# Peptides against a protein of PDB entry 3PUK, part 40

Target 1, 227 residues: chain A of PDB entry 3PUK
Amino acid sequence: ERGLKSVVWRKIKTAVFDDCRKEGEWKIMLLDEFTTKLLSSCCKMTDLLEEGITVIENIYKNREPVRQMKALYFISPTPKSVDCFLRDFGSKSEKKYKAAYIYFTDFCPDSLFNKIKASCSKSIRRCKEINISFIPQESQVYTLDVPDAFYYCYSPDPSNASRKEVVMEAMAEQIVTVCATLDENPGVRYKSKPLDNASKLAQLVEKKLEDYYKIDEKGLIKGKTQS

## One batch from the design tools (peptide)

Design b1_p21_1_s2 (made by RFdiffusion4, then SolubleMPNN; from b1_p21_1, 13 letters changed)
Fold by OpenDDE base, seed 4:
Structure b1_p21_1_s2 (fold): chain B 227 residues (1-227), chain A 21 residues (1-21)
Amino acid sequence: as target 1 above (227 residues)
Amino acid sequence: TEYKVIYVPELNENVTVKVEK
C-alpha cells in the first residue's frame, strides 16, 4: 500500500507547487500552524527547495518585506491566517511581497473569501483549496486538527451539545479530506445507536463523502481563482 | 469487497469503511 505521507506530499506537489510553478522563479512560502505540521510530516526542506521555495516564513510572525519576490501562502482557511495575509497585502504601501498565491487546506468560507477579495484581490495571482485537513503520521494513520474533540463529544453536560455537533462536523470534514487524498470513495458502515459518537461521525462522513464526490463529478468544486 | 477501518484518534474510535472505489 502507498504510504499516506507520500500520497499527501504528491498531492501537495501537484495541487500547490506545480500549480504555481514558474521556471526560474523562487518564492517565499508562508505557513501557519497547521501547514507547518503538515509539511513537516511529509517532506523535508530540501524537497521544498526543489519546488522553488527559497524561504519559509511563519505567517503569524512579523516579517520584513521582500517586495521583489512572490509569496506562496499555504495556509488554513481560518480568520487568524487570513488576517495575517491581509496585513501583508491590505495596503499598497505595506505590501510585503510582489504578489500572492494562496492555497487553502480546505474550503474557505465565503465570508473570508470576500474579505480577501475586497482588500487585496489585485495582489492575488491564484487562490484555491486543496482539501488536506489532516496530518499524516503513518502509512494509514493521521491526526485531525480539532481541539477538545474528546471533551465535547463525551461531555455529559447538555450545554456542550451544540459544540459537540460542531466538533463532529469538523472531524467529518477532515476525514473526508483523508479519503479524497487517498482517492477513495468509501461507503461508511455504521449502526445507528443513540449517543454513539462513532455512529454519528460515520453518518456525517458518509453524507459529506457523498456530497464531495457528487460535486466533484459535476465539476462544481470550487477550484482556482486567478486575478 | 474491501473494508478499511478509520481510526479517529481524537475520539479513540474506529469507523469501518467499505471501499467502493
Scores: peptide ipSAE 0.044, ipTM 0.615, DockQ to the pose 0.021
Fold by OpenDDE base, seed 2:
Structure b1_p21_1_s2 (fold): chain B 227 residues (1-227), chain A 21 residues (1-21)
Amino acid sequence: as target 1 above (227 residues)
Amino acid sequence: TEYKVIYVPELNENVTVKVEK
């Protein structure tokens, strides 16, 4: 099946679950807002059980320690999610879990990565970026997780110009992951129009695609780090 | 050369993508 949902699930299964799977081992999986939506869109709880996940927890919530179990963090590379992770392992006195496997949905900025490395490196068994930053809806339909994108992109208020740029960059990054997931290397065709959001977005996507595939070809993707 | 139209719901815009395989 070439449905986008199926492709996404297969990629997650390979990139995340197969990557950290150990025979007979169950893990607690920590999800954030985006990955909750992502998994909900492409799998069922029974699927996760088959992949060795016993419990799903919200990373944002306070959770009881389960020190005998390893945790699988499938999260977005955001300060919020990273901070929650750090709370689980950053304390010298108490770690919530035995160890952590971290899988980011997209590129983790060096600043965040360094922060993690500095505080929790001993607890991290795996850190990987899987580059799925979209929600599959249908076979050829996806959604992006960029809050207020419409507002900022179409706001007549000049004060929103900086935010518009931020959301467009975010959207472009996510679209690249769609293309990568579909194993497509597209160029972007657009008509240059002043103030055309589609054109601007197309330019950003094109640039990011070029960068992505150049890096991929060189094998320089930091996609997996072991501590 | 194949062209695909990508709909971006957040912008309600279509982006034409040239697919090179």
Scores: peptide ipSAE 0.050, ipTM 0.631, DockQ to the pose 0.022
Fold by OpenDDE base, seed 1:
Structure b1_p21_1_s2 (fold): chain B 227 residues (1-227), chain A 21 residues (1-21)
Amino acid sequence: as target 1 above (227 residues)
Amino acid sequence: TEYKVIYVPELNENVTVKVEK
């Protein structure tokens, strides 16, 4: 059996690098906080070089233009990361790179997607969503990118109830990406009290998993490919 | 029917999932 790290790398290689790779072409890769952690968990710089990446840059940092090279954006679908991308290619400033390939780690909200499309459509060669929103630790261990999850989920303060719900939803979504990455469609079961955190999370995962595979079967995935 | 246990480190909880193949 393949370790989770190798599976994640294989998925990234297929979904991202193979999708945009051209023989003899080098790209600059832009990462955000999450994708930096993700790639560091499952590959080495030498692996990225083999995939045609010459240099890695942080999307949040100011960067010098390299107008002759195409950029590969592997980023989370967050307002912060999207805004940084828009600064690189927006009409208000000179584009920093020749063109962009965008791969989101999760579902990109319509609001963000439309914002990108409206301002940078001509510069985008690919825009695709992949479903990897977790960090592999060991062969069967992963972590989620959900800050303060423990605090909100176990907080006795009723004022945290709304935030607890948001955190639970986020975790559920990320767990679904684990299942999707492993090509597994599990039915979530949890034998606990109906109102405990694990039970609630299981219910959310099950619901989201069902939705995910229904959508996948219908081919209703967002994506753009430029000619 | 295959069962898989998913550990959620953030909550220190285990979730058992039924894998349908």
Scores: peptide ipSAE 0.043, ipTM 0.610, DockQ to the pose 0.022
Fold by OpenDDE base, seed 3:
Structure b1_p21_1_s2 (fold): chain B 227 residues (1-227), chain A 21 residues (1-21)
Amino acid sequence: as target 1 above (227 residues)
Amino acid sequence: TEYKVIYVPELNENVTVKVEK
């Protein structure tokens, strides 16, 4: 088996870079906090150069316009990242780049998607969703982007029950992306302990896997091409 | 059938799943 890092890189290369590649064309790539960590975990700057990326910019920072260059946005589907994109291409301001290719690391809610469409649809050449929401560490080790998960999952305070549910859902969703990346579909969960966190998490993962593969079979994954 | 172990670092727990191939 190939290491998880190489598998993740191969998936990103296929889903993102190969999808928007044009011969002889260089792009500026915009990253947020999560995708910066993700790419740092599975590739080098030389790899990105080979994929036609000339420079990497932080989406959260103010940037000078480079109007002759197309921009590749590899970002999380969050209000913060979307708002930063809208500042770059919104109708109220001059666009910073020639055009945009957007790749979300996970499902983009309709509210955010509609907000993008309403403001800058003419500037978008591609808008795709991929399913990689974890950071590979070793051949079979990954980390999740779920802050304070341990605290809320093991908190004895009943007031944290709602937050515990949120973090459990988030972890389950990200684990599904691990399974999808590895092309593994577990059919039955194993119960380590009755009603423990592992059992609850396994149940959530199972449900989300079912939903994921149902959607995949129907080809209902969001994707837009400006043509 | 095969069993796959998924480690969850944030909880320091393993989730074992039965994989049907």
Scores: peptide ipSAE 0.050, ipTM 0.605, DockQ to the pose 0.021

Design b1_p21_1_s3 (made by RFdiffusion4, then SolubleMPNN; from b1_p21_1, 9 letters changed)
Fold by OpenDDE base, seed 5:
Structure b1_p21_1_s3 (fold): chain B 227 residues (1-227), chain A 21 residues (1-21)
Amino acid sequence: as target 1 above (227 residues)
Amino acid sequence: SEYKKVYVPELNENVIIKVEK
């Protein structure tokens, strides 16, 4: 039985590195906060070197141009990360790199994607979405990246109700990525004490799992499995 | 733009690609 870290690395290698790899070519890799944590959890720098990455840079920081090298952006589909990318390749400034390969850790909203298309389509060689929005800790342990989840889920203030819903949606999406990575379509189990948060989250996960596994490229429908 | 699913047999999962029409 493969550990979760190994499964995650295998998925990243297949979906990202194998997809853009060219023999003898080195790339600069740009990471955001989430993907930095993700890669740190499942690989070493030596592993990245073997995949043709010469250096890792933080997308949020100011960086000197390396115009002769192509860049691999492995980032979350957030306005912050996308804005940083656009500053690297936008029409208002000189390009930081020769070209870009973009891999999002989850679904990129159409609004963000359209913004990218309008600004720097000619600089993009690849733009793909992979579904890894969690951090593997152990073989069967993972963490979610949902800011202030605990605060909003257990807030007694009714003014936080709308934010609570947003947090629940975000958590559900990330749980689905775990299931997808593990090739699981589970019957969701939960305990509903002391609040209905677990029940609501379970319902959201079930709905999103159904959508995810309903139709694949081959028209296959996965049955429910045990998680 | 449209989403295209690419099946990866080794992982038994899909990678999603956004493509222009």
Scores: peptide ipSAE 0.006, ipTM 0.285, DockQ to the pose 0.110
Fold by OpenDDE base, seed 1:
Structure b1_p21_1_s3 (fold): chain B 227 residues (1-227), chain A 21 residues (1-21)
Amino acid sequence: as target 1 above (227 residues)
Amino acid sequence: SEYKKVYVPELNENVIIKVEK
């Protein structure tokens, strides 16, 4: 049985590194906060070296240009990360690298995509979305990147109700990425209780799983896996 | 989703398009 960490690494290797790999070519890899945690959870620096990564840089930090090298951006599709990318390639004077390969950890909204397209299309060799929005901790344990989830989910203040829904949606989406990564469509089982956050989350996950597996990436319908 | 570069001769530029899968 392969642990979740190994599965995640395998997916990243296939979806990211194998996709942009060129023999004899080294790349600089740019990471954001989430992907830094993600990679640190499932690989070592030596593994990245084997994949042709010479150095890792934080996308949020100021970096010296290395114009002769291509850059691999493994980042979340957030305004902050995208803005940092845009600063790297948005103008000829600001171009820090030779070219860019972009891999988003989740769906990139059209608004962000349009910004990228409008300013950096010539510099981008690849731009793909992968579906990994979680961090493997143990063989069967993962964590979600949803800050303040506890606060909003259990807030007694009714003014936080809207934010609670946003948090719940975010968590559900990230759980779906776990299922997608494992290539599993689990049957969600729960008993509905009034004001039960667990039940609400389960419902959201179930709905999102149904949508995801109606037609998979290969156009195939997958059935639910019984737990 | 996959993004692909498409050459647009009229603009002499590459444009990235989104392909839904």
Scores: peptide ipSAE 0.000, ipTM 0.242, DockQ to the pose 0.105
Fold by OpenDDE base, seed 3:
Structure b1_p21_1_s3 (fold): chain B 227 residues (1-227), chain A 21 residues (1-21)
Amino acid sequence: as target 1 above (227 residues)
Amino acid sequence: SEYKKVYVPELNENVIIKVEK
């Protein structure tokens, strides 16, 4: 059994690097906060060099143009990251790079996608979504990108109930990406706590797994692992 | 069946995944 970190790296290599690889070509890679943490957790700089990445840049920072190089954007589908991309390739400013390959870590909302299409579609060679929204820590441990999850999940204030639900949904979705990465459709079990958080989360995960495996990324129907 | 444990730090809880062998 291989560790979660190696599985995550293999998926990124296949879904991102192999997808845009051209022999003899080097790219600049742009990362945001989440993908920086993600890659740091599952690979080394030497690994990225082997994949044709010459330098890593932070998408949030002001950067000098390198117009002869193509850019690989591995970013989260957030307004902040998308806005930074648009600054690099938008019609109102000179393009910073020769062309762009965009890989989102999760589903990109139509609003953001349409904004990209309207501004710089001619500069984009690839635009794909992958399903990795967690950071592997060890073989069976990961962390989620859900701000203030602890606070809202354990808040006794009824006014936070709606936010708690949003947090639970986000956590469940990211757990599904773990299952997708492992290519498993599991039966979900949990240990009960005084609060019903574990039960609620388990129910959400199970429901989302059922929805996800109706049609996978290749259009295949997979059965649920039940025994 | 094989059981795998996934830790959720935000809740300090484990989710157990049942996998068929």
Scores: peptide ipSAE 0.034, ipTM 0.365, DockQ to the pose 0.022; fails the geometry check
Fold by OpenDDE base, seed 2:
Structure b1_p21_1_s3 (fold): chain B 227 residues (1-227), chain A 21 residues (1-21)
Amino acid sequence: as target 1 above (227 residues)
Amino acid sequence: SEYKKVYVPELNENVIIKVEK
């Protein structure tokens, strides 16, 4: 089935679970708010068990150490999630888990990445970006996770202009991940209108799509075919 | 080429995407 949910699941399976799978090894999986929603939308607990996940934990909560087990962090590249990870491994004497596999749902800023490297590099067995930053709802329906996007985009308050740009960028990046997941390299058609959010977003998406397919992490370059 | 209308819930707007085959 080519439903968006199934496509997303297959991508997660190959990019995350297959990537870190070791025979006979069970892992604890740490999720944040977004990845909880993401996995809930496209898989069942039984699916996760089959992928070698024994326990799912919320990264934001205090957790007891399980030092004999490795942890799979499937998290968004946010300061909040990264900080929680750092708390788990930041102390030399108080590591909560044996080692960590980190899979970010999107591009991790260098600032965050450097912070991780500086404090926890020895504990990290894998760190990868998988570029899934949307929630599949139906076969052709997805949602983005950009808090207060509507408010900032339509706020008449000029003080929100900077935040509007931030949320636009975030939405554009997430839309790119949808396209990438669907293995599509679309162009965007829009009419340029002043103060048109859709047009602005379209422009950002187009730019980011071009960048994405030019520098694919896997070295796969999809050329645009003009028709 | 085909065009797809993508609904962006956060904006309550549609964006038209041209998909090149």
Scores: peptide ipSAE 0.050, ipTM 0.497, DockQ to the pose 0.022

Design b1_p21_1_s4 (made by RFdiffusion4, then SolubleMPNN; from b1_p21_1, 8 letters changed)
Fold by OpenDDE base, seed 3:
Structure b1_p21_1_s4 (fold): chain B 227 residues (1-227), chain A 21 residues (1-21)
Amino acid sequence: as target 1 above (227 residues)
Amino acid sequence: SYYEVVYVPELNENVTIKKEK
């Protein structure tokens, strides 16, 4: 019925493009590595044009100022991406764009958020978290953005055990964003052999789903949708 | 019937999320 790519695009359209839309206005969109992959997975350039995006720029690259245009930053809440944004707007005298709309793909840590507020709050028209931290591959298949996940999950070195747990938690969090995107509180199944990674991940996902759906966006408790 | 979110490549194992229609 609803392919994951379609749902992701619809969420982005609603949460990002509709949120900052102004009739007759074109924006420059800044993407990082993750959001480049994300948008490439669920839309075409023609779709972005329809949403008022005239050009896409890489946030990591040096760019010429276009001071008459507003910029839409669709980026991950990482120090690297935030630092690039700060370079664009951190100086009052040399802002690259007219104003900024910032949409983070996930929760932005207070440390990063405070840096933004301290340096360029007046330039920001929007700053929101949209909670999409995965790449849809197919209708029901996705990938996660967890660096070195495979390495730590399958590392034979006992010294990596703590890092494995961190990776597992990060993966679980991103899976919950999938559920949130789909507006689902599902049951979780897993294949535990030959390793227990899937079991551990499933438990983490279940716990995080419980936490997430204690109160939904409408202030209501959402019941679990069993498999 | 169910809607399933099934595959997590990073684990190379099957983790299935299901919703009853």
Scores: peptide ipSAE 0.000, ipTM 0.260, DockQ to the pose 0.022
Fold by OpenDDE base, seed 4:
Structure b1_p21_1_s4 (fold): chain B 227 residues (1-227), chain A 21 residues (1-21)
Amino acid sequence: as target 1 above (227 residues)
Amino acid sequence: SYYEVVYVPELNENVTIKKEK
């Protein structure tokens, strides 16, 4: 299978499950809103069972401790998700699991990382970024997690210009993760429109691709697709 | 090389990505 869903699953399997796998060990997996959608889009529960996941829990919800089991956190690097993680391990009384493997779907800001280190370092066995910030819908279709993008990109209000830039940056980052997942460094083309949003986005993507492939997630330098 | 058109729902626009065969 060469579809995007399969590629995404293979990446998750390699980057997350294979990374923390121990023979005969079962883990509880904690998901947030994004990763719930992500996994739902590219795998089945049976697939997760095969990877040693016994139960999936929502990180946002109150959960009963299972202190004999390790937890696999597959979450977005957001304050909300991180705060929930911290509540699980931030204190002795709050420790819900034996230990944690944490995998972020994208770059985790230093501020959040430092917050984690300050309170939960001893509980964390792994902390890794895997750079998947999109949802595969079909074999060649994906969606982004920028819900307000359309509004700001086409807002007639000049006061939204700064926000427009923010959402454009966010979209560009997520598109880069698609390219990274597919192991592609493509040339980006666009057709100009009155608002030239496509052009701006293309430029941002191109720039970010260049930055990404200077040093990829494994420290390798890759060339841009030319032909 | 070939081009793949990607729909960006957030912009309701298409972006063309050039790929190497």
Scores: peptide ipSAE 0.034, ipTM 0.403, DockQ to the pose 0.021; fails the geometry check
Fold by OpenDDE base, seed 2:
Structure b1_p21_1_s4 (fold): chain B 227 residues (1-227), chain A 21 residues (1-21)
Amino acid sequence: as target 1 above (227 residues)
Amino acid sequence: SYYEVVYVPELNENVTIKKEK
């Protein structure tokens, strides 16, 4: 039985580090809040060194330019992280790094992608989406990164209903990334407490799993298996 | 045997995803 942490690390190694690795080349890696937690959960600094990462920097912090080195951005597809990236490469004369490799932890909205493309496409050597939007805790336990999820899911205020839908959608997508990482198309069951949140989430997950496995990342069709 | 993901902290409810191995 494979631990979820090891599976996640292996996927990151394959999808990110192996994808952009060049012999003898060291990169600076930029992380945001989520990817910091993600990597901390499944690897050590020594592992990153072996993958050609010399320095890890926080994308949110002010950083000195290292113009001779390429940067590996492993970040979430959020406006905040994207804006920080754009600040690094938005100016013709003030590029922080030689070039950028960008790996998003999830689907990047077209609006953000277009913004990147319009601003600094010439600086980007690679831009890919990977499907890891969870933090492994134990072999079969993970945590999600959805801001204010608890608040909106349990809000008694009807005005928060729309936001609740948004967070539920986000949670469902992240759960699907767990399944994708494990290469599983599982059955979903739930036990609801007084609220129907679990039921709704389960339905969303099932729907998204179905959609995802119509065509997987390799263009293969995987049938649902449930027991 | 199967993979089972049960606990979703954000909901504080049981949501189980399982795949028999």
Scores: peptide ipSAE 0.006, ipTM 0.282, DockQ to the pose 0.022; fails the geometry check
Fold by OpenDDE base, seed 1:
Structure b1_p21_1_s4 (fold): chain B 227 residues (1-227), chain A 21 residues (1-21)
Amino acid sequence: as target 1 above (227 residues)
Amino acid sequence: SYYEVVYVPELNENVTIKKEK
């Protein structure tokens, strides 16, 4: 048994670094809030150096151009992160880097993807989605990154019901990425409590797992783990 | 198979996951 951190790092190494590695080439890596936390949880700077990353920059911050170097964007598929990328390579602005490799931590909505394609397609050498939307802590422990989840899940205000559903959906999606990362299709159970939050989340996870493993990330059908 | 209990901090609740040995 390997710790979750090791598994996550191995997946990132394979899906991201090995995918864009060129011998002797150094890249600048751009991270957002989530991916900063993600990488910090499962690797050291020395590990990134070994993978050909010379500098890590925050995508949200203003940065000086380094036009001779290619950039690796490891970011969440959010409007904020995408907008920052577009500023780096948009037609109305000078390119900050030589070219871009983009790796999203989850499914990128069509609206965002189309916006990228329309504006920056020639600058992009690679654009892929990986399924890691969680932070590994220790061995089998992980945390989710869903803003305001606690607030909406326990809100007594009926007007927050719609937002509660949204955060529940987001949490379920992230849990599925854990399973995908571990290459597992588990059965999901929950403890009964006065609130139905656990039940709802479990149902959502189970449904999403079923959908995901009809055709997994590699295009293969995987059965539910039974034994 | 075996079960693992995963704590979900956002809900302050545990979810049990059945895994294969």
Scores: peptide ipSAE 0.021, ipTM 0.295, DockQ to the pose 0.022; fails the geometry check

